# Designs tried in a protein design run: peptides against a protein of PDB entry 3B8E. Part 223

Target 1, 230 residues: chain A of PDB entry 3B8E
Amino acid sequence: PFLIFIIANIPLPLGTVTILCIDLGTDMVPAISLAYEQAESDIMKRQPRNPKTDKLVNEQLISMAYGQIGMIQALGGFFTYFVILAENGFLPIHLLGLRVNWDDRWINDVEDSYGQQWTYEQRKIVEFTCHTPFFVTIVVVQWADLVICKTRRNSVFQQGMKNKILIFGLFEETALAAFLSYCPGMGVALRMYPLKPTWWFCAFPYSLLIFVYDEVRKLIIRRRPGGWVE

## One batch from the design tools (peptide; made by RFdiffusion4, then SolubleMPNN)

Design b1_p29_4_s2 (from b1_p29_4, 25 letters changed)
Fold by OpenDDE base, seed 2:
Structure b1_p29_4_s2 (fold): chain B 230 residues (1-230), chain A 29 residues (1-29)
Amino acid sequence: as target 1 above (230 residues)
Amino acid sequence: DKLFQEVLEKMRKLFEEYVKKLLEERKKK
């Protein structure tokens, strides 16, 4: 999110503190949960033919998969961000390069896509309105991500959700999202304004896409081992 | 990679359709 913010020069879709909450609050417990996840039945049943090369290949494949999922996750967040801003009069194309004027408190006549002028305070309200649903979108997408990252080849339906730590991680990140979204003072402390419940559903298509993507990927890996889709 | 690109393209299309719908709704008002 921060890299895209810099590259596109768009208004900040997610506050730095909320990013830290994702990294430390929502990612850490899931990462630990994955460490305790039961090894993929197929990996445990197959003795490594070459421990050095097979480990490196597996690490690369896992890294690429996590990288791809992370990109889809970020896209889901940005989708929610752009939807909210579009509903408030800022079309995605208009946001490009707008950051400099957006963040300048002395500019109170920033025009939206329809010629409406926005004061600094109004812009910041809209920006902070985007922070919470962006964060929530990431959490909802992480629900799918955490479930699918349990295995490289096996379907989630085959392995099941046996890891209690993973379930706890899902609960923890959801509780954190609810806390940050609805606790009084978060708008001031974390620049996260209260989220309308309807915005929770904005992330679901992306969670589903990630889930379908991973299941199809795993299916392809099972049917055609050694493909580029790994 | 092909599947990833397909997913990205689907996401893009969904976004474009949503934006188009929003624009159409605004034009009707």
Scores: peptide ipSAE 0.000, ipTM 0.237, DockQ to the pose 0.611
Fold by OpenDDE base, seed 5:
Structure b1_p29_4_s2 (fold): chain B 230 residues (1-230), chain A 29 residues (1-29)
Amino acid sequence: as target 1 above (230 residues)
Amino acid sequence: DKLFQEVLEKMRKLFEEYVKKLLEERKKK
């Protein structure tokens, strides 16, 4: 998120504290859960390989999975960010390069895409309004991402939800998201303003798309082993 | 997985290029 923030020069979509909450609260348990994930049923049926090589492969798989999850999470978060700002009059194209003026407290007449002027305080309220939905979107996307990361080749329906740690992680991150979104004082303490319940659904189409994409990908891999889709 | 990473990398590059172009256009105004 910060890299995109710097490159695009857009208003800050996700606060540092929120990132810490993600890393420590929502990503840690899933990371551990994936480390303890059982091998796929098709892999377990294979003859024993060299233990040293298998450990290295597993570490690489975990690293790649988390890299992909992080990218997908960022995309989902930015989607929600752009939707919120668009609803407040700032279209995505207009946000590009706006950061300098956006963060300048002495400029109280920043125009939105429709010519409405925004004071510094108003802009910061809108910015902080994005923090909680961005975080919640990440959590909602993680529901799909974590589930699909259980398997590389097998369908989620074939592998099942046997990892209790993963299920606990999903519950924990959801509970944390609810706490941060609705607990009084979070707006002042963390700059995470209360989230309307409707915003939880904003990421659902994206999560569904990811889930469908991954299932289709895995289906292709199973039908065409060794193909370029892997 | 390789395809997914390649697609993401391509999308990233395209986005970066697009942003650079937009920033250049704004500097000219």
Scores: peptide ipSAE 0.000, ipTM 0.258, DockQ to the pose 0.098
Fold by OpenDDE base, seed 3:
Structure b1_p29_4_s2 (fold): chain B 230 residues (1-230), chain A 29 residues (1-29)
Amino acid sequence: as target 1 above (230 residues)
Amino acid sequence: DKLFQEVLEKMRKLFEEYVKKLLEERKKK
């Protein structure tokens, strides 16, 4: 997310403090939960691994999983960001290169895609309005990601939801999202303005799509071991 | 990789449809 912000020179989609809250608050418990996930039924059938090759394979698998999850989360967040800005008159194409003028407090006549002029204060309100939905979108997408990452080959329906730590992690990150979104003073402290309840549902189609994608991927892997989908 | 690209394309289409719907609702207001 931060790389796209720098490369595209768009208004800041997510505040630094909010990013830290995601990294420290929403990722730790899920990461621990994945470490204690019940072994897949197919792993138990594997011969003792070579410790050197297995460590390398595990590091590659972890890096791929985290890389894919992070990319999907970023896409979901940016989707929500662009929707909110479009609703406020800023089309995605118009946001490219706008950051310099957007952040300049001396420019009070930045035009949107429809020719409406925005003061610095108005622009910052819209920017901060994006932070909360972006964060919530990441959390909602992460629900699906955490559930699908518990297994490599087996369906979630086959492995089950037996990991109590995973379930706790899902509730914890949701509670944190609710706290940051609705607690008084968060708009000033974290630049996260209160979220309309309807925005919680904005990410659900993406979460569902990710879930379906992963289940289909796993199904293909089970039917064709060693295929291109791996 | 192909399946991933198809999923991304579906997400993009859903996004475009959602944005169009939002814009149409605003024009009615």
Scores: peptide ipSAE 0.000, ipTM 0.223, DockQ to the pose 0.538; fails the geometry check
Fold by OpenDDE base, seed 4:
Structure b1_p29_4_s2 (fold): chain B 230 residues (1-230), chain A 29 residues (1-29)
Amino acid sequence: as target 1 above (230 residues)
Amino acid sequence: DKLFQEVLEKMRKLFEEYVKKLLEERKKK
């Protein structure tokens, strides 16, 4: 998210403190959960033919999976960010390069995509309105990502929800999201304004898309073992 | 998994190129 902020010169979609809360509060427990799930899955699998080579391959697969999850989460967050700003009159194309004028407190006539002028205070309210939904979107996407990452080949419907650590992680991140979204003072402390309940659903189409994509991928892998889709 | 990584990397590169193009177009205006 921060890299895209710099590269695209868009208004900041997520505060640095909120990013730290994601990294330390929401990503750590899921990462641990995935590590345990992989270990449990490996124990249930046949013993590695070559422990060193198979361990190295598994570590590479895990590392790639974490990189993919992080990118998918960022995409989900940015989707919500762009939807909110578009609803407030700022189309995605208009946001590109707008950061300099957006952050200038002396410019009180920044125009949106429809010619409406926005004061600095109004712009900051909209910016801070994006922070909470962005965070919540990441959490909701994490629900899907954690579920699909349980196995490389098996459907979620076949594997089920057996990992207690995963369930705990999902509960913890959801509770943290609710706390940050609805606790008084978060708008001042973390620049996260209260979230309308409707925004919890903004990530669901994206989560569903990821879920369907992964299930189709896994289905193809099951039908064509060793295929290029792996 | 390799295909998925390649697709994601391709999408990332395409997005970066698109953003760069848009920024260049804005500098010309």
Scores: peptide ipSAE 0.005, ipTM 0.270, DockQ to the pose 0.097; fails the geometry check

Design b1_p29_4_s3 (from b1_p29_4, 24 letters changed)
Fold by OpenDDE base, seed 3:
Structure b1_p29_4_s3 (fold): chain B 230 residues (1-230), chain A 29 residues (1-29)
Amino acid sequence: as target 1 above (230 residues)
Amino acid sequence: DKLFKEVLEKMKKLMEEEFKKLLEELKKK
């Protein structure tokens, strides 16, 4: 999210403190859960590889998992961000390069895509309105990603959700999202305005799509080991 | 604000790396 914010010079989609809460709060327990995940039956049958190659494989697996999760989360969050801004009159194309004027408190006549003028205060309200749904979208996408990353080749349905730490991680990140979204004072402290319950559901189709995509990918890997999909 | 964000991103990366190390240590036990 921050990279796109810098590159595109768009209004800040997610607050820095909220980013920290995601990174430190929501990713920690899931990462622990993946560490304690039972090895796939096919991994357990492989003789211990050379420690150097095993370390490389683990580093690659971790890098791929976190890299893919991060990209998917960013895409989901940005989708929500652009939807909210579009609903408030700012089309995605209009947001490109707008940051300088958006963040200038002395400019009180920033026009939206429809020619409506927005004061600095009004713009900041809209910006902060985006933070909570963006965060929640990331959390909802993380649910799918955590479940997906549990296995490399096996379906989630084959391995099951036996890892209590994973279940706890899903609960913890959801509880954190609810706390940050609805606790009094978080709007002032974290610039996260209260979330309408309907926004929780906006990420579900995206999470489902990712889940289906990954299950299909894993199915292909199982049927064609060593194929281009791996 | 930019500098603070850069520092936070660096801290994030460091924390992620430390966490990965901790996870690796936990897997070895």
Scores: peptide ipSAE 0.000, ipTM 0.229, DockQ to the pose 0.015
Fold by OpenDDE base, seed 2:
Structure b1_p29_4_s3 (fold): chain B 230 residues (1-230), chain A 29 residues (1-29)
Amino acid sequence: as target 1 above (230 residues)
Amino acid sequence: DKLFKEVLEKMKKLMEEEFKKLLEELKKK
C-alpha cells in the first residue's frame, strides 16, 4: 500500500500508525498460530532428501505465497479506498499526482472530478474516512488467509477448523478491527473515523477470491506435485 | 529478495520516522 502511494502520488490510503497496528497486531498472531500449527502430516512424513535445498525451497515458497496473498490484500484495500474516494467525487485517474496539493494545508480549492472544491479539512476528513475501511478490508481478507494458511496442501474442507490458536487469531484481529474502528478517540489518535457497518461487507468478495484462489492452488499442487505453483 | 528486503527496510525506516514524528506531535499536544 505504501509503495503504491509513493509511486502513484495519491492521497495516503492508510495511516502509518494503522499500518504498524496491522503489522504488529494482525500479522503476529497468525504467524504464531502457524508456528504452533502441527506440521501437516505430509510435511512430517517427508524426510528432507537434501535439508539445505528443501529448507531453502520451502522458505522461498512460503515467501512467494505470502507475497501473493499480500498483493491480493493490498488490491482489496485499494479497491475500497478508490470506491470511497469515487463516491466522494474523486475518480482514480484524478487522484494520480494529487498528493502534493492534497497534503498542502494552504490549498483550500482542490477540485474533485466534478469540479467541486475541497478545503484542506474536508480532504483530510475524506482521507481519514478511507483509513478505517482500508484496515477493515485487510482484516477481512486476513480471515481468508488465516483459514488458507492452516493447510499447505489439503483443502479447508478436508482439514477442518480444529486449530484453537487460529480461531483465537480470527477473533483477536476482528476485535482489534472493531476497537480501532469504533472506539472513541481513534479518529483523533489514529486518524481512523468510525466505519459504517455496510463497509465490512465490501471486503467479502476479495476474501472469497482469495479462498477460491487458494483452493485452486492447492488443487493444482495436489494434481501436479513439484509444479511451478508450489 | 534483496530488492524486496531493501524496499521493506526502507518502508520500515520511513514508518518508524513517521511514527516518531507522530509521537512527537502527540507529546506536544
Scores: peptide ipSAE 0.006, ipTM 0.288, DockQ to the pose 0.024
Fold by OpenDDE base, seed 1:
Structure b1_p29_4_s3 (fold): chain B 230 residues (1-230), chain A 29 residues (1-29)
Amino acid sequence: as target 1 above (230 residues)
Amino acid sequence: DKLFKEVLEKMKKLMEEEFKKLLEELKKK
């Protein structure tokens, strides 16, 4: 997200505090859940396979899967960001290169895509309004990721949601997102303004896309054992 | 992958430092 912000010179879609809440709050429990599932799978599958080659392949596959999932999460967040800004009069094309004028507190006549002038204060309110839904979008997409990560080779439909750690992780992420979105003072403290409940649903299409992507990937792996997707 | 991890770690450190500064500023208010 931050790299795209620098490259595109758009207004900041996600504040530093919000990024820290994602990295420290939402990623920890999923990582712990995955570490426990890996430990359980490694304990159960301890037939004497050559531990060096199989470990390296698994680490690379996990790293690539996380990288791809992270890209889809970022795309979901940016989609939500662009939708909110478009609803406030800033079309995506107009945001390109706007950062310099957007962040200048002395420019109070920045025009939107419809010719409306925005004061610095108004622009910052809109910017900070984007931080919360971006965060919530990431959390909702992470629900899909957590469910997917539980099943490396089997369909999500086969293993079910019986893992207590996974359920706890989903609850913690959702509770954190709700707390940051609706707790009084978070707008001042974290620059996260309250979010309309309807914005939680904007992430659902992306969660569905991740599920479909993972099921297709698993289907390909099952049909072609030893292919480049492994 | 190494460069990306290094950049991510540097960004994480920078963000942690900024967060600490923000928390200190909030405590002074």
Scores: peptide ipSAE 0.011, ipTM 0.286, DockQ to the pose 0.022
Fold by OpenDDE base, seed 5:
Structure b1_p29_4_s3 (fold): chain B 230 residues (1-230), chain A 29 residues (1-29)
Amino acid sequence: as target 1 above (230 residues)
Amino acid sequence: DKLFKEVLEKMKKLMEEEFKKLLEELKKK
């Protein structure tokens, strides 16, 4: 998100505090949960051919998978961001290069795609209105990520929801998202304005996409061991 | 996974720090 913000010079879609909340609140507990997750049954059954090379390959594969999933997460967040801004009169094309004027406190007549003028305060309200939905989108997408991370090769349907720590991580992440979205004062403290409940559903297609992607990936890995998708 | 997450966290922290610096520089202009 931050890279696209810099490259495209668009208004900030996600605040620093929300990023920290994602990192500390949503990523850390799941990471710990995965560390305590029982080794995949398939890992234990394979005789270690070369534990050093197999570990390196596994690390690269996990890194690539997380990179791709992270890209889908970012796309989901940006989709939500662009939808909200479009609903407020700012079409995606119009946002390109707008950051300089958007962040300028002295410019109170920034025009939207329809010629409506926006004050600095109004623009910042809209920007901060995007922070919460973006965060929530990431959280909802991360539900799928956490579920799929249980196994490298096995389907989620095969392994099930046995890791209590992972389940706890899902609830914690959801509770944090709800707290940040609906607790009074979050707009002032964290620059996260309240979210309409309908926006929680905006991320569901992306969660489903990640789930389908991972299941397909795992199917390919099972059918073609040693392929580039591993 | 731990290393990747640690790297991501470090990268995010670095990006946040740089972003804060950029914002401060932009506010001074």
Scores: peptide ipSAE 0.005, ipTM 0.254, DockQ to the pose 0.029

Design b1_p29_4_s4 (from b1_p29_4, 24 letters changed)
Fold by OpenDDE base, seed 4:
Structure b1_p29_4_s4 (fold): chain B 230 residues (1-230), chain A 29 residues (1-29)
Amino acid sequence: as target 1 above (230 residues)
Amino acid sequence: DKLLEEVLKKMEELKEEYFKKILEKKLKE
């Protein structure tokens, strides 16, 4: 998110505090839960052909796949960000390079895509309005990510949801998202204005995309064992 | 409006502080 912010010079899509909440609150518990995930039935049944080389190759391939999933998550967040800004009059193209004027408190006539002038305070309100949905989008997409990451080859439907710690992590991050989104004072404390409940669904297409991506990946792995997609 | 400006100023200061912390963390990952 920050790299895109810097490169595109757009208004900050996600609050720094919310990023901290993701890193500390929503990533750690799930990561720990995955470390204690039950070994896949296929991993347990298959002896490594070459324990050193096959392990390294598998780790690299898994890392690459999760990197791709991370990109999809980021795209989901940015999609939500652009939708909200567009609803407030700022089209994506207009946001490019706007950051300099956006953050200047002495400029009170920043125009949106429709010629409406925005004061500094109004711009900051709409910016902070974007922080919460972006965060929530990441959390919702992480639901899919966490569910799929427990398996490398087996479908989610085959492996099932057996890790209680993972399930707890999903509830924890959801509860945190709800708290940050709806608790009074979060707008001032964390730059997160209350979120309309409908925005929780904005991430669902991306969650579905992640599920489809992972299921297709796993299907390819099952059909072509030893392929580069593992 | 004045109160909002003061709040926003404080929030920006906080943002900058945490931004640095986040960047440092992300660079270590």
Scores: peptide ipSAE 0.000, ipTM 0.191, DockQ to the pose 0.016; fails the geometry check
Fold by OpenDDE base, seed 3:
Structure b1_p29_4_s4 (fold): chain B 230 residues (1-230), chain A 29 residues (1-29)
Amino acid sequence: as target 1 above (230 residues)
Amino acid sequence: DKLLEEVLKKMEELKEEYFKKILEKKLKE
């Protein structure tokens, strides 16, 4: 999201502090949970791999987890961002290059797509209104990511949800999202205004997409071991 | 902006390294 902010010169979709909360807060417990996940039945039967092949496999797995899934997360966040801004009169095309004027506190007559003038304060309210649902969207998509990363080959349905630490991680990131979204003072401290409950559901299609994608991928891996999809 | 980008990049690298260690652990298990 930050790279697109720089390249497109759009209003900031997600605050710096919020990005840090995602990176340090929401990913830490899930990552620890994965370290304690039970080994797959097929992994236990494998002999120690050649270090060169292990490195390659790990690089491929990391690339899929952080590259492809991360891209879907970003798309989900940006979708939410553009919907909110559009509902407030700023169409996506109008946001391109608007950052300079948007962030200038001395310009109080920035026009939206419909010719309505927005003061600096009004613009910042809308911007900060976008931060919370963007963050929540990322968290909800991370639920699916965390669940699918439990296994390399086995379906989530085969491996099960026996890891208590994983369940705790899902709870923790959800609780953090709720805390940041609804706790008094977070609007000032983190520039995250309260979220309408309906916005939680906007992320679900993306979570489902990731889940389905990974289950299909794993199914292909099981049917064709050593294929390009692995 | 550049500093933040560098920090984010480093954080992603750390995450990747951590994820790799987790995967290696699972493969040894």
Scores: peptide ipSAE 0.000, ipTM 0.170, DockQ to the pose 0.016; fails the geometry check
Fold by OpenDDE base, seed 2:
Structure b1_p29_4_s4 (fold): chain B 230 residues (1-230), chain A 29 residues (1-29)
Amino acid sequence: as target 1 above (230 residues)
Amino acid sequence: DKLLEEVLKKMEELKEEYFKKILEKKLKE
């Protein structure tokens, strides 16, 4: 997300502290949940024929899977960001290169896509309005990711939700999202304004997409053991 | 529906208050 922000020179969708809260708060519990995951019967039963190559392949597969999921998460967040800005008159194309003028407090006549002039204060209000739903979108997409990461090869339907740590992670992420979204002072501390309940649902299509993508991926892996998708 | 409208109104009021506080802080900095 931060790289896209720099490359596209768009208004910052998330504050640095909020990013840190995501990285430390939402990603740590999933990582722990994976460490305590009951080893899939298929992983434990297969003695690595070559421990060095099999470990390397597994690490590459994990890194690729996390990279792909992370990309979809970022896309979900940016989608929410662009929807909010578009609803406020800023189309995605118009945001390209706008950062410099957007962040300049002395420019009070930045035009939107419809020719409406926006003061610095008005721009910062809409920017901060994007922070909370962007964060919540990431969390909601991470719910799907957590559910997906519970199984390497088996479908969620086959393994079920038996991992108590995973369930705890889902609650922790939800509680953190609720805290950051609705706790008094978060707008000042983290530049996160209170979230309208409707924006929680904006991420659901992406969560579904990730779920479908991973189920299809797992189905391919099950049908073609040793394929390029593994 | 009335409760939702009241909640939304309070959220907007809080948003404005938080924004004012941020601006005041920046103006002091």
Scores: peptide ipSAE 0.006, ipTM 0.312, DockQ to the pose 0.021
Fold by OpenDDE base, seed 5:
Structure b1_p29_4_s4 (fold): chain B 230 residues (1-230), chain A 29 residues (1-29)
Amino acid sequence: as target 1 above (230 residues)
Amino acid sequence: DKLLEEVLKKMEELKEEYFKKILEKKLKE
């Protein structure tokens, strides 16, 4: 997300504290779930694997999967961000290069795509209004990530939702998102303004996309063992 | 208002530093 922010010079879609909440709150549970999956897979009497090579392969697979999933998450977040800004008069193309003027406190006449002038305070309100939906979008997309993390090679439909850690992760992410979105004072403390409940649904297509992506990936891995997609 | 402005400025500086560190870390990975 931040690479796009830096490259495109758009207004910041996500606060630093929100990122920390994602990294510590949402990404940690998948990492733990993967560690448990590895432990469970080692307990399953599979053929003796070379522990050195298999650990390296697993680390590469995890890194690649999380990298690709992270890109889809970022796209989902940015989509929500652009929709909100567009609803407030800032079309995506107009946001390109706008950051310098957007963040300048002395410029109180930044024009939107329709010629409306925005004060610094108004711009920051809109920016902070985007932080919560961006975060919530990531959380909703991460629901799919948590579900797919339960199984590395098997379909989610084959292994089911029996992992207590997965269920806990889904609950934790949802509770954190609800807390950050609706708790009084979060707008001041975290620059996350309250989100309309309808915005939770904007991320669902991306959650579905991740789910489909992972199922296709797992299908390819099962059909072509040893391929680069592993 | 001045205190809020200073806090906002410091938060922006911290954000930029944090983003730079994350970017540097990601570029090294």
Scores: peptide ipSAE 0.000, ipTM 0.212, DockQ to the pose 0.017

